# Peptides against a protein of PDB entry 6FRK, part 31

Target 1, 411 residues: chain A of PDB entry 6FRK
Amino acid sequence: NEEVLNAMLKEVCTALLEADVNIKLVKQLRENVKSAIDLEEMASGLNKRKMIQHAVFKELVKLVDPGVKAWTPTKGKQNVIMFVGLQGSGKTTTCSKLAYYYQRKGWKTCLICADTFRAGAFDQLKQNATKARIPFYGSYTEMDPVIIASEGVEKFKNENFEIIIVDTSGRHKQEDSLFEEMLQVANAIQPDNIVYVMDASIGQACEAQAKAFKDKVDVASVIVTKLDGHAKGGGALSAVAATKSPIIFIGTGEHIDDFEPFKTQPFISKLLGMGDIEGLIDKVNELKLDDNEALIEKLKHGQFTLRDMYEQFQNIMKMGPFSQILGMIPGFGTDFMSKGNEQESMARLKKLMTIMDSMNDQELDSTDGAKVFSKQPGRIQRVARGSGVSTRDVQELLTQYTKFAQMVKKM

## One batch from the design tools (peptide; made by RFdiffusion4, then SolubleMPNN)

Design b1_p10_4_s4 (from b1_p10_4, 5 letters changed)
Fold by OpenDDE base, seed 3:
Structure b1_p10_4_s4 (fold): chain B 411 residues (1-411), chain A 10 residues (1-10)
Amino acid sequence: as target 1 above (411 residues)
Amino acid sequence: DSLENLLKKL
């Protein structure tokens, strides 16, 4: 039993390292999981697999929780939010996404471009802000970011803005001159929150980068970007560990609406390839699709049919950047999330819908659709013939449905 | 995915 546990933990550690989780955190997680598993309960014939999975999940949840409550803006006050991070982290785009998020929630929001180092930073911010109808400030002539930030904050304070977001300069590497500039800006504007923006795609460099920022500036919040497609998200654990600051939002793509509040449980589920049904429900709610309330209420009751999955696929096809949403569905792995294959992902989804179009109402409306097919294998052959697909394609659909329905029953 | 395959081997 201990040899089997050690073999399983070795595999878990290997996959977490492949997911860009820091080697120190992986070692600590291994020790914590080993101490949390009762070997006597494992001997009693409980599903050893489920116990290890639950222990790993619980310890990953603890690694994402810094034990510090996230800062939240106060309504009717002037809240100054300073952004810090390397060039190419998605900092400027994330400033616009956060401003747009608060604007859509009925906050009076504005943007300040204090990035004097990057050519075209102000033009890019201005373009994004104008498209979203967000007020902005910056200069084409002032080169001191402290002056621009101070003037912009004063202007928007005098105009009674509630959310004042300051984008700062980023450099390609950790440079002392960048950290001194960020500290001078922070001292001048006295922000209510400092947000560190991290690119999830930098892998094992996440710890060293996040630590370098925390050692120089009072980082109080983290935003993780580029969690679309290939980013394994393990670097987010390193950022929380190094900054001791909560992740408040995640960036999931390049569009202004590819931005969501951070949720611990969905994020760890996605990191583990389990899918994110809760984040899918939230994203579907944000789009105000008229048919969503009835489906959400069924999901809360742990009821999920093949028809409910079909309706979700119809909603997904009505939603924008399709690759992000497929990555939230259990069993639609990375092969559906490749940025270059959005059309192929849509074609695969349409194929699954065409298979379901060949099902009858008894099969579609069953709370255990997979069991209906397993009891009568002739149904699989009928559906395969009706949809022009293999019996294997129908079995793969039923396997995906079963995974999804099992997750909905655990919610 | 190595992690999903890992969770399947577990």
Scores: peptide ipSAE 0.010, ipTM 0.536, DockQ to the pose 0.019
Fold by OpenDDE base, seed 2:
Formats: sequence, structure tokens, C-alpha cells
Structure b1_p10_4_s4 (fold): chain B 411 residues (1-411), chain A 10 residues (1-10)
Amino acid sequence: as target 1 above (411 residues)
Amino acid sequence: DSLENLLKKL
């Protein structure tokens, strides 16, 4: 039993390392999972795999929770938010995304460009801010970021802004001069929150970078960027561990609206390739599709049929940008999106719907549709013939459905 | 391979 556990944990550890989880965190997780698993319960013939999966999930959730409540802005107050992070981390873009997020929520929001190091930093911020109709401050002539930050914060305080976002200089390397500059800016403006912006694509370097920032400035929040790419998000765990600060938002693309509040459970589910059902539900709710209330109610009750999946695919087809929504569906992860354009993703969805169009009401309306097919394999062959697909394609659909239905039952 | 696929090979 211990050898089997150790073999399984070795494979989990390998996957976590491949997901850019830091080696120290993976080791700690292995020890914590081993300690959380009752070996006596494992001896009793319980599904050892499910126990390990649950223990791994639970320990990953703990690794993303720093035990510190995220700072939140106070309505009707002047909240100064300072951004720190390396150049190319997406910091400047993330400032604009956060400003736009709060503006859309009815906050009086502004942006300050205190990046004097990067040529064209102010022009870039001005372009982004102007496009989003966000008030901005910066200088073309002032070279001291402390002066710019102080003047900008004072200006926007006097104008009764509620959210005052200060973008600082990023550098290509951890340079002492960068940290000194950031500390001088922080001391001058006295921010209510310091946000470290981290690129998820830097993999194993996430810990060392996040630690270097935390050791120099009082980072209180983390934003993880570039989670739309090949970044498996494991670096986020490293950032939380190093900064002891919560992830507050994630960047999920290049657009100003490719920005969402961080949710621990959905993120870990996505990291594990389980999908993001909560984010799917939230996105489905945001789209105010009249037919969605009944689906959401069924999902809240842990009920999910092949028909409900079909209806959800119809809704997704109505919603547009497939890239974000498909990546939230279990089994439609990076492999479904990395190989195709939006049209190919739509064609895959349409193929799945065509497979379901060849199912009968008993198959579609079963809360355990996969079991209906497993009990009578002739159904798979019927559906495959009816839809003009392979029996494998039907089995893949049923596998995806089963994943989704299992997650819905855990909600 | 997604960590899920690995957790499925387990």
C-alpha cells in the first residue's frame, strides 16, 4: 500500500513539476498528501485514486490560500494601488485591466504612469487609458518616478478618485536600483495596496522573482498574467508561497476585459485539468441568456445531463469568444484550443452536438448518461452510426460528459 | 498531458 501510494504520488509530483509548480512546494505537497491520507482507509478497499485526487486537490487549495484576507478597496474612499513587477510581466496592461474592471463596477478610477525608465511607457498607458476612457496622469519630461507618482496621487485625491492605480518601472532583471525606486515610490505615495504582477509563463522562476519583490517591498496582493498561453499556472502557487499574499485577479488574454477575479477552487480545478465550472456558471450568468436560469439551477443541484451539456454548447455557440469558454469546460482544456482557431473550436462543438443529436431522450435526460451507455455498448455503436462518427468519438464525448457531471456533483 | 490525464493514469 505504501509503495502504491508512493508511486502514485511520484506521478502527481511529476505532473505538478510539469505544471510549473515549484519543486519545494511539490515536495511539501507530497508530504502533506501523505500525511492527510489515512493508510488504514486506503487498506479498506476504498478507491485509492479518488482519495489521492481529493487529497492533492485539498493540498493545492491550501497552497493557493496564504491565510490572509485579500485587500479590497473601500467605496467612497481614496484607495491607492501601487503595481510592481518585472518588465514584460504584463504589469502595465494589468494596471489598465484593473482600472477598467473597477470603472465598469462604477468606481471613479484613474491611472498614473510612474514608469520613467521605459521609453514610451506613458504613451502606452495613455493609449490604453484613452481607449478605456480612464483618466490618466504622467509626464514626458519628469524623470523622477517619485515626483510623478506623488503629483498624480495628489491630483486624483483632490479630484475625489476612489481607485488610484500607480504603475511603476519594471526592469528585465532583479536590480537593486529597481527595488530602491519602488520603495521610494511606495514611501512617497503610501499605497493602500501593493500588487505584484507575475507572468505565469516564467515557470520555475516564479518563486525566486516573487520572493525578491516581497523581500524588498510590502507586496500585499498578486496578479497572475498570461494564463491564456501554455502556462499551466503552477507558478501562481509559487507566487503565493513566496509573497504570502493572495492572488486577487488573473489575466486570461490580451484584451482589456481578459481579466477576472481570482477564485481558488476554479483555478485549482483548471490547473488539474478538471475545468472551471464556477467560472463557466458566472460567465453564463453574466450573459443573461434567458434560458440559463434553469440550467444554473440544475447545476446548483448537482444535476447534469447530456441534454444540459447540449444546451450549454448551444449557449456557448451564441456567446462568442470560444477560447475563454471552452477552456472552462472539463476536457476542453489546452489541447482543444492549442490546435485550432475559433472556427475549429466551433466545428468541434458542432461535432459534439451532432453526436448528441443521434442520442435518444433516455440517453440525453439521464443524470448518469455514461452509465446508460456503459450498460448497453450497442448504444455507442448506434449513436456513432447515426452521427457519422467513430465509436471512439462517442466515447470521448461520454468521457467529457462524465468529467463535467462529476464536477457538477461536487458543487 | 493535463494533470487530470496523469491523475487518470494513476
Scores: peptide ipSAE 0.008, ipTM 0.420, DockQ to the pose 0.019
Fold by OpenDDE base, seed 5:
Structure b1_p10_4_s4 (fold): chain B 411 residues (1-411), chain A 10 residues (1-10)
Amino acid sequence: as target 1 above (411 residues)
Amino acid sequence: DSLENLLKKL
């Protein structure tokens, strides 16, 4: 039993490392999981797999929780939010996304460009802000970011703005001069929140980078960007550990709407390749689609049919930015989106739905649809002919369904 | 693939 546990934990540790989780955190997690697993319960023939998975999930949830409540802006006050992070982290884009998020929630929001180091930083911010109809401040002539930040904050305070976002300079190399400049800006504007923006794709460098920012400025929040890419987000755990600050939002693409509040359970589920079924359910519930309660009940009972998958695809096509929703479906996230734009992803879903339109009620309503097709291979040929697709396309759909149905049975 | 393979091995 201990050898089996150690083998399974070795596999878990390997995949967490392949998910860019820091080696120290993986070691700590391994020890914590070992201490949390009752070996006697493992001996009783309980699903050893589910027990280890639950223990790993629970310890990852603890690693994402810094034990500190996230800062939230106060309504009717002037809330100054300073952004810090490396060049190429998506910091400037994330400032615009956060400003747009609060503006859509009915906050009086503005943007300040205190990035004097990067040529065209102000033009980029101005373009993004203008497109979103967000008020902005910056200079083409002032080179001191402290002056720009101070003047911009004072201006927008006097105009009774509720959310004042300050973007700062980022560099490719951590130069001491950049950190001193960030500290001078922070001291001058006295921000209510300092947000560290981290690129999820930087892998094992996340800890050292996040620590270097926290050691110089009082980082109180983290935003993780580029979670639409091949980055599994394991670096986010390193950022939380180093900054002792909660993740407040995630960036899931380049569009201004590719931005959402951080949810712990969905994020860890996705990090573990379990998909974001809870976040999908939550987004489905936010749409007030009447059929959602019946689906949630079926999912809670570990039942998932090809019809339930078809209804989910119909709902997904109604939910808006399709990239975000596909990234929540297990087996559709990384490989389905990496090859195409949103239109190609929609065309692929429509193709899958057209395949399902050629299925009969016995195939659609089976709790093991893949087994119905495996027992009678002539069904695959019928459906392929009916939908005008290859037998391979039907097998790929059934493989995706099987992956999802197995995951729902594990919930 | 690796984490899906991990969850398949788990």
Scores: peptide ipSAE 0.013, ipTM 0.565, DockQ to the pose 0.020; fails the geometry check
Fold by OpenDDE base, seed 4:
Structure b1_p10_4_s4 (fold): chain B 411 residues (1-411), chain A 10 residues (1-10)
Amino acid sequence: as target 1 above (411 residues)
Amino acid sequence: DSLENLLKKL
């Protein structure tokens, strides 16, 4: 039993390292999982795999929790939010995303460009802010970021703005001059929250980078960007560990709407390739699609049919951008996106729907659709012929359905 | 891929 446990933990550790989780955190997780697993309960015939999976999930949840409450803006107050991070971290884009998020929630929100180092920083911010109808401040002539930040904060305080976001200069490397500038800006504007923006794609460098910022400025929140790319999100754990600060939001693409509040359980589920049913429900609710309540109620009761999956695919096709929503569906995220662009992903979804269009009501409405097909393999051949696909394509669909239905039954 | 493959093996 200990050899089997050690072998499984070695596979978990390898997978976490390949997900850009820091080696120290992976070692700590291994020891914590090993200590949390009762070997006697493993001997009693409990599913050893399920127990290890649950222990891994529980310890990953703890690694994302810094044990401190996330800062939240106070309604009717002037909340100053300072952004810090390297150039190319997505900091400037994230300022616009956060501003847009709060604006959509009915907050009086504005943006300040205190980046005097990057040529065209103010033009870029102005362009993004104007497109989103967000008020902005900056200068083409003032070179001191402290002056710009102070004047902008004062202006928007006097205009009774509730959310005042200050974008600062980034550098390509950690430079003492950057940290001095950040400290001067922070001292001048006295932000209610300092947000460190981190690119998840930097992998093992996340810890050292996040630590360097936390050692110089009082980082109170983290935003992780580029989680739509090759970054599996393991760097997020490194950021939390180094900053001892909660992740408050994640950036999931280039669009201004590609931004969501951080949720621990969905994030770990997604990191583990379990899918994000909660984030799917939230996204469905945000879009105010018809039958959202009926879908949520079915999911709460652990009921999920092939018809329910078909209806979800119809909703996904209505929702766009397709990349994000597929990444929320168990078993569709990585394999669908890694093999093509958004148009190819849509074509694949349409192919799956065409396969389901060749199913009968007994197959579609069964609470165990996979078992209907497994009991009568001739159904797979019928559906394959009806939809013009291979029997393998139908089996792949049923495998995906089974994974999703098993997750819904565990909710 | 590896974590998903790990979970597919679990």
Scores: peptide ipSAE 0.015, ipTM 0.590, DockQ to the pose 0.020

Design b1_p10_5_s1 (from b1_p10_5, 7 letters changed)
Fold by OpenDDE base, seed 3:
Structure b1_p10_5_s1 (fold): chain B 411 residues (1-411), chain A 10 residues (1-10)
Amino acid sequence: as target 1 above (411 residues)
Amino acid sequence: DILELLKLLS
């Protein structure tokens, strides 16, 4: 039994190392899991794999919990949020995403560009802010980030903004000059929260980088970016361990909506390749799909029409990048997560919807749409001509519909 | 479940 446990723990440790989890954390996790598993309970014929998986999951959940409550903005106050992080971490994009998140929640939000080092930083922030209709401040002429940050914070405090986000300069490497500049900005504006933005794709470097920031500035929150790529997110564990600060949000793509509140359970589930069913459900519920309750009721009655399928495709298209949705479903491999496959999947859904746009109400609202078409094959030819597709494409749609309708009847 | 629907779309 101990040999089997050690073999399984070796596989888990290898997988965690391949997920960019720091070697020290993996060793500690192995010891904690070994101590948490009762070998006598493993002897009783319980599924040893499930027990180890549960123990690993529980210890990973502890590693992402710093034991510190996340900072939250206070309504009706001026909350100053300073962003820090390396160049290329997605810091500037994340500032815009966070600003947009709070704006959509009804907060009076603004952005300050205190990045004087990167050419075009202010133009990039201005473009993002303008597109999202977020007020912004910055300078083309002032080179002191302390002056820009101080003036911008004062301006927006006087205008009664509730969320004041300050983007700072990044560097390509840990430079003492960067940390001194960040400390000077922090001392001048006295932020209510300092957010460290970390790129998940930097792998094993996450710990050293996160520690270097925490040793110089009072990091109170972490945001992890680029979790849409090959990065399994193991670096997030290193960031929490080094900063002793909670992850508050994750960036899951390049779009302004590719941003979500951090949830521990879904994140660890995804890290282990178990999928994120809860996060998918929550994301579906956050979409004001008022039409979902009516659909769920129809589905409970085993009724599923082509119109109901069309509405579901519209809902999926409203959820944003299809790759993110697929990556939340257990058993969809990382190969389906390539940007190319997302566009192809969305194009496929749009093609199916275009075919259904050529159907009549009798065809769309039939509880057995496939039978309507099978009884009158001339309908397939009409729909094919109307949508500019082959009769085969219409038959493939009807085959998919039939599979869906059969699943709904089994629910 | 919506998840089963999404599995069929793949």
Scores: peptide ipSAE 0.007, ipTM 0.423, DockQ to the pose 0.157
Fold by OpenDDE base, seed 5:
Structure b1_p10_5_s1 (fold): chain B 411 residues (1-411), chain A 10 residues (1-10)
Amino acid sequence: as target 1 above (411 residues)
Amino acid sequence: DILELLKLLS
């Protein structure tokens, strides 16, 4: 039993490392999981795999929870939010996304560009802000970010803005001069919240970078960007551990709407390649699609048919930014998005739907559709011929369905 | 692949 546990934990540790989880956190998680697993319960014939998975999930949830309540803006007050992070982290884009998020919630929001180091930083912020109809401040002539930040904050305070977002300079290398400048800006404007923006794709460097920022400025929140890419998000755990600050939002693409509040369970589920079924359900519910209640009720009962998958694909095609929604579906996220643009993803989904259009009601309405096809292989050949696809394409669909149905049964 | 890991854990 201990050898089986150690083998399974080795596999877990390997995949967490492949997800860019810091080696120290992986070691800590391994020991915590070992301590949380009752070997006697494992001996009783309980699904050892399910127990280990649950223990791993629970320990990852703890690693993402710093035990500190996230800062939230106070309505009717002037809330100053300072952004810090490396150049290329998506910091400037994230400032605009956060401003737009609060603006859509009915907050009086503005943006300040205190990035004097990067040529065209103010033009980029101005372009993003203008597109979103967000008021902005910056200078083409002032080179001191402290002056720009102070003047901008004062201006927008006097105009009774509720959310005042300050973007700062990012550098490629951690230069002491950058950190001194950030500290001077922070001291001058006295922000209510300092947000560290981290690129999820930087992998093992996340801890050292996040720590360097926290050691210089009082980081109170983290935003993780580029979670639409190949980044599995393991660096987010490193950022939380180093900053001792909660993740408040995630960036899931380049569009201004590719921004959502951080949810721990969906994120860990996605990190573990379990997909974000809960976030998918929430997004489906937000769209008030008539069939959503029936789907949610089936999901709650662990029932998922090929018809339910087809209906979900139809809903996804209606939902817009298809990339985000596919990234929430188990088995569609990383591999489906890695190879194609949104149009290729839509074409693949349409292909899957065309395969399902060649299925009969017995196949579509079976709670174990894959087993119906496995019992009678002639069904695969019929569906393949009917849809003009290979038998392999039908098997790939059934494999995706099986993965999804197994996850729904685990909910 | 974490999906492979979850498959190994499934």
Scores: peptide ipSAE 0.005, ipTM 0.367, DockQ to the pose 0.023
Fold by OpenDDE base, seed 4:
Structure b1_p10_5_s1 (fold): chain B 411 residues (1-411), chain A 10 residues (1-10)
Amino acid sequence: as target 1 above (411 residues)
Amino acid sequence: DILELLKLLS
């Protein structure tokens, strides 16, 4: 049993290292998992794999939890949020995403460009802010970021803004001059929250980078960017460990809407390749789709019908753009995120819905819809004729439904 | 897994 445990833990450790989880954290996780697993319970015929997966999941959840409550803005107050991070971390884009997120929630939000180092930083921020209709401040002539930040914060305080986001300069490397500038800005504006923005794609460098920022400025929150495609997000664990600060949001692409509140369970599920069911449920819930609770309850009971699948497709179609949903799906490569593939994927979904529109209530509401069709093959031919598709297309849909229904039963 | 559903649908 110990040999089997060690073998399985080796596979998990390898997968975590391949997910850019820091080697120290992987070692700690391995030890914690070993200590949490009762070898006697493993001997009693419990699914060893499920036990190890549960233990790993539980320990990863702990690694993402810094043990401190995330800062949240107070409604009706002036909340100053300072952004810090390296150039290329997505910091400037993330400032706009966060501003847009709060604006959409009915917060009076603004942006300040205190990046005097990067040529065109203010133009870029202005362009993004203008597109999103977010008020902004910056200078083309002032070279002191402290002056710009102070003037901008004071202006927007006087105008009763609730969310005041300050973007600072980044550097390509950790430089003492950058940290001194950040400290001077922080001291001048007295931010309510300092957000460290980290690129997830830097892998094993996440720990050292996050620590360097935390050692110089009082980082209270982390935002992880570039969690689209190549970055498995293991660096996020390193950021939490180094900063002792919660991840508050994640960036999942370049679009202003490619931004979401951090959720521990979905993130760890995605990191483990278990799929982001909860993140989809949360996105569906954000869309105020009234039928989501009933669906979640059915899924919890392992009940899944063709009607439930149809309702899910309707929900997915309402959730648009489909590219964001596809980007949440493990193994839909960046190529599936192309605008052409989004339209094709939506056309495929519509085709599947059209097939289901030709099904009767007995077929749609059966807890074993595939068995209904397998027992009476004439149903496949009827549905195929009714929807103008091949019998093969109907069989493919039923195969997909069967695979999904089997997954729901395992949940 | 709605994601796996979408994979199945692709």
Scores: peptide ipSAE 0.000, ipTM 0.367, DockQ to the pose 0.102; fails the geometry check
Fold by OpenDDE base, seed 2:
Structure b1_p10_5_s1 (fold): chain B 411 residues (1-411), chain A 10 residues (1-10)
Amino acid sequence: as target 1 above (411 residues)
Amino acid sequence: DILELLKLLS
């Protein structure tokens, strides 16, 4: 039993390391999982794999929970939020995303550019803020970020802004001058929250970077960016461990709306390759796809047709960045996205839909579409000819449909 | 509900 446990833990540890989880955290996780697993329960013939997976999941959830409640802004108050992070972390973009998030929620939100180090920082912030219709402050002439931050905060406090976001200078490296500047700004404006913005793509360097910021400034929140890239997000665990601060939001793309509140369970599920089912629900619910209620009702009855699958593919195609959606679908993200760009993934969906366009109503509306085709193989050949695809492509579609229909029936 | 569909798409 211990050998089996150790073998499975080795596989999980390897996968976590490949997901950019810090080696120290992976070791700690392994120990915690070993301590949490009742070896006696493992002896009783329970599905050892499920038990280990559950234990791993539970311990990963603990690793992203710093045991500290996330700061939340107070409605009708002036909330000053200071951003800190390296240059290229997505800090400036994230300031705009957070401002836009709160503005969309009906908060009186503004942005302050206290980045005097980077040429064009204020122009970039101004462009982003103007596009989002967010009030902004900055200077082209003032070089002291403390002055800019103080004046901007005072201005927006006097104008009764509720969310006052201050973007600070980032550096390419950890420099003492950067940390001193950040501390001076923090002391001057007395922020209610200090947000560290971390790039997930830096992998194993996440711990060291996050620690260096926490050791110098009172980081109270973390935002992880570039989770749309090749970064599997394991660096987020390192950030939480180093900062002892909660992840409050994640950046999931380049658009101003590619920003969402952090949810522990979905994130860990995605990290483990289980998909982000909750995030998908939230996105699909946000789309107010009127046809979703009818589908939901059918799914509750364990009914899923090829037509229902077709309609869902249409909905997915309407949802925007297909890469994000597929990356949230367990099993689909790895098989569909690992081999292709967003355009290829969209082309695959369109191909599947084109195959279904060659199906008749009896085939589309059958609660067991695969059985209809299995009973009359001539249907596969007809559909293949009608859609200009191979019989294999039709069989692959039917196999996918069958997997879906089986999961619907288990719900 | 859509969770369920998305679990299916997984």
Scores: peptide ipSAE 0.000, ipTM 0.406, DockQ to the pose 0.041; fails the geometry check

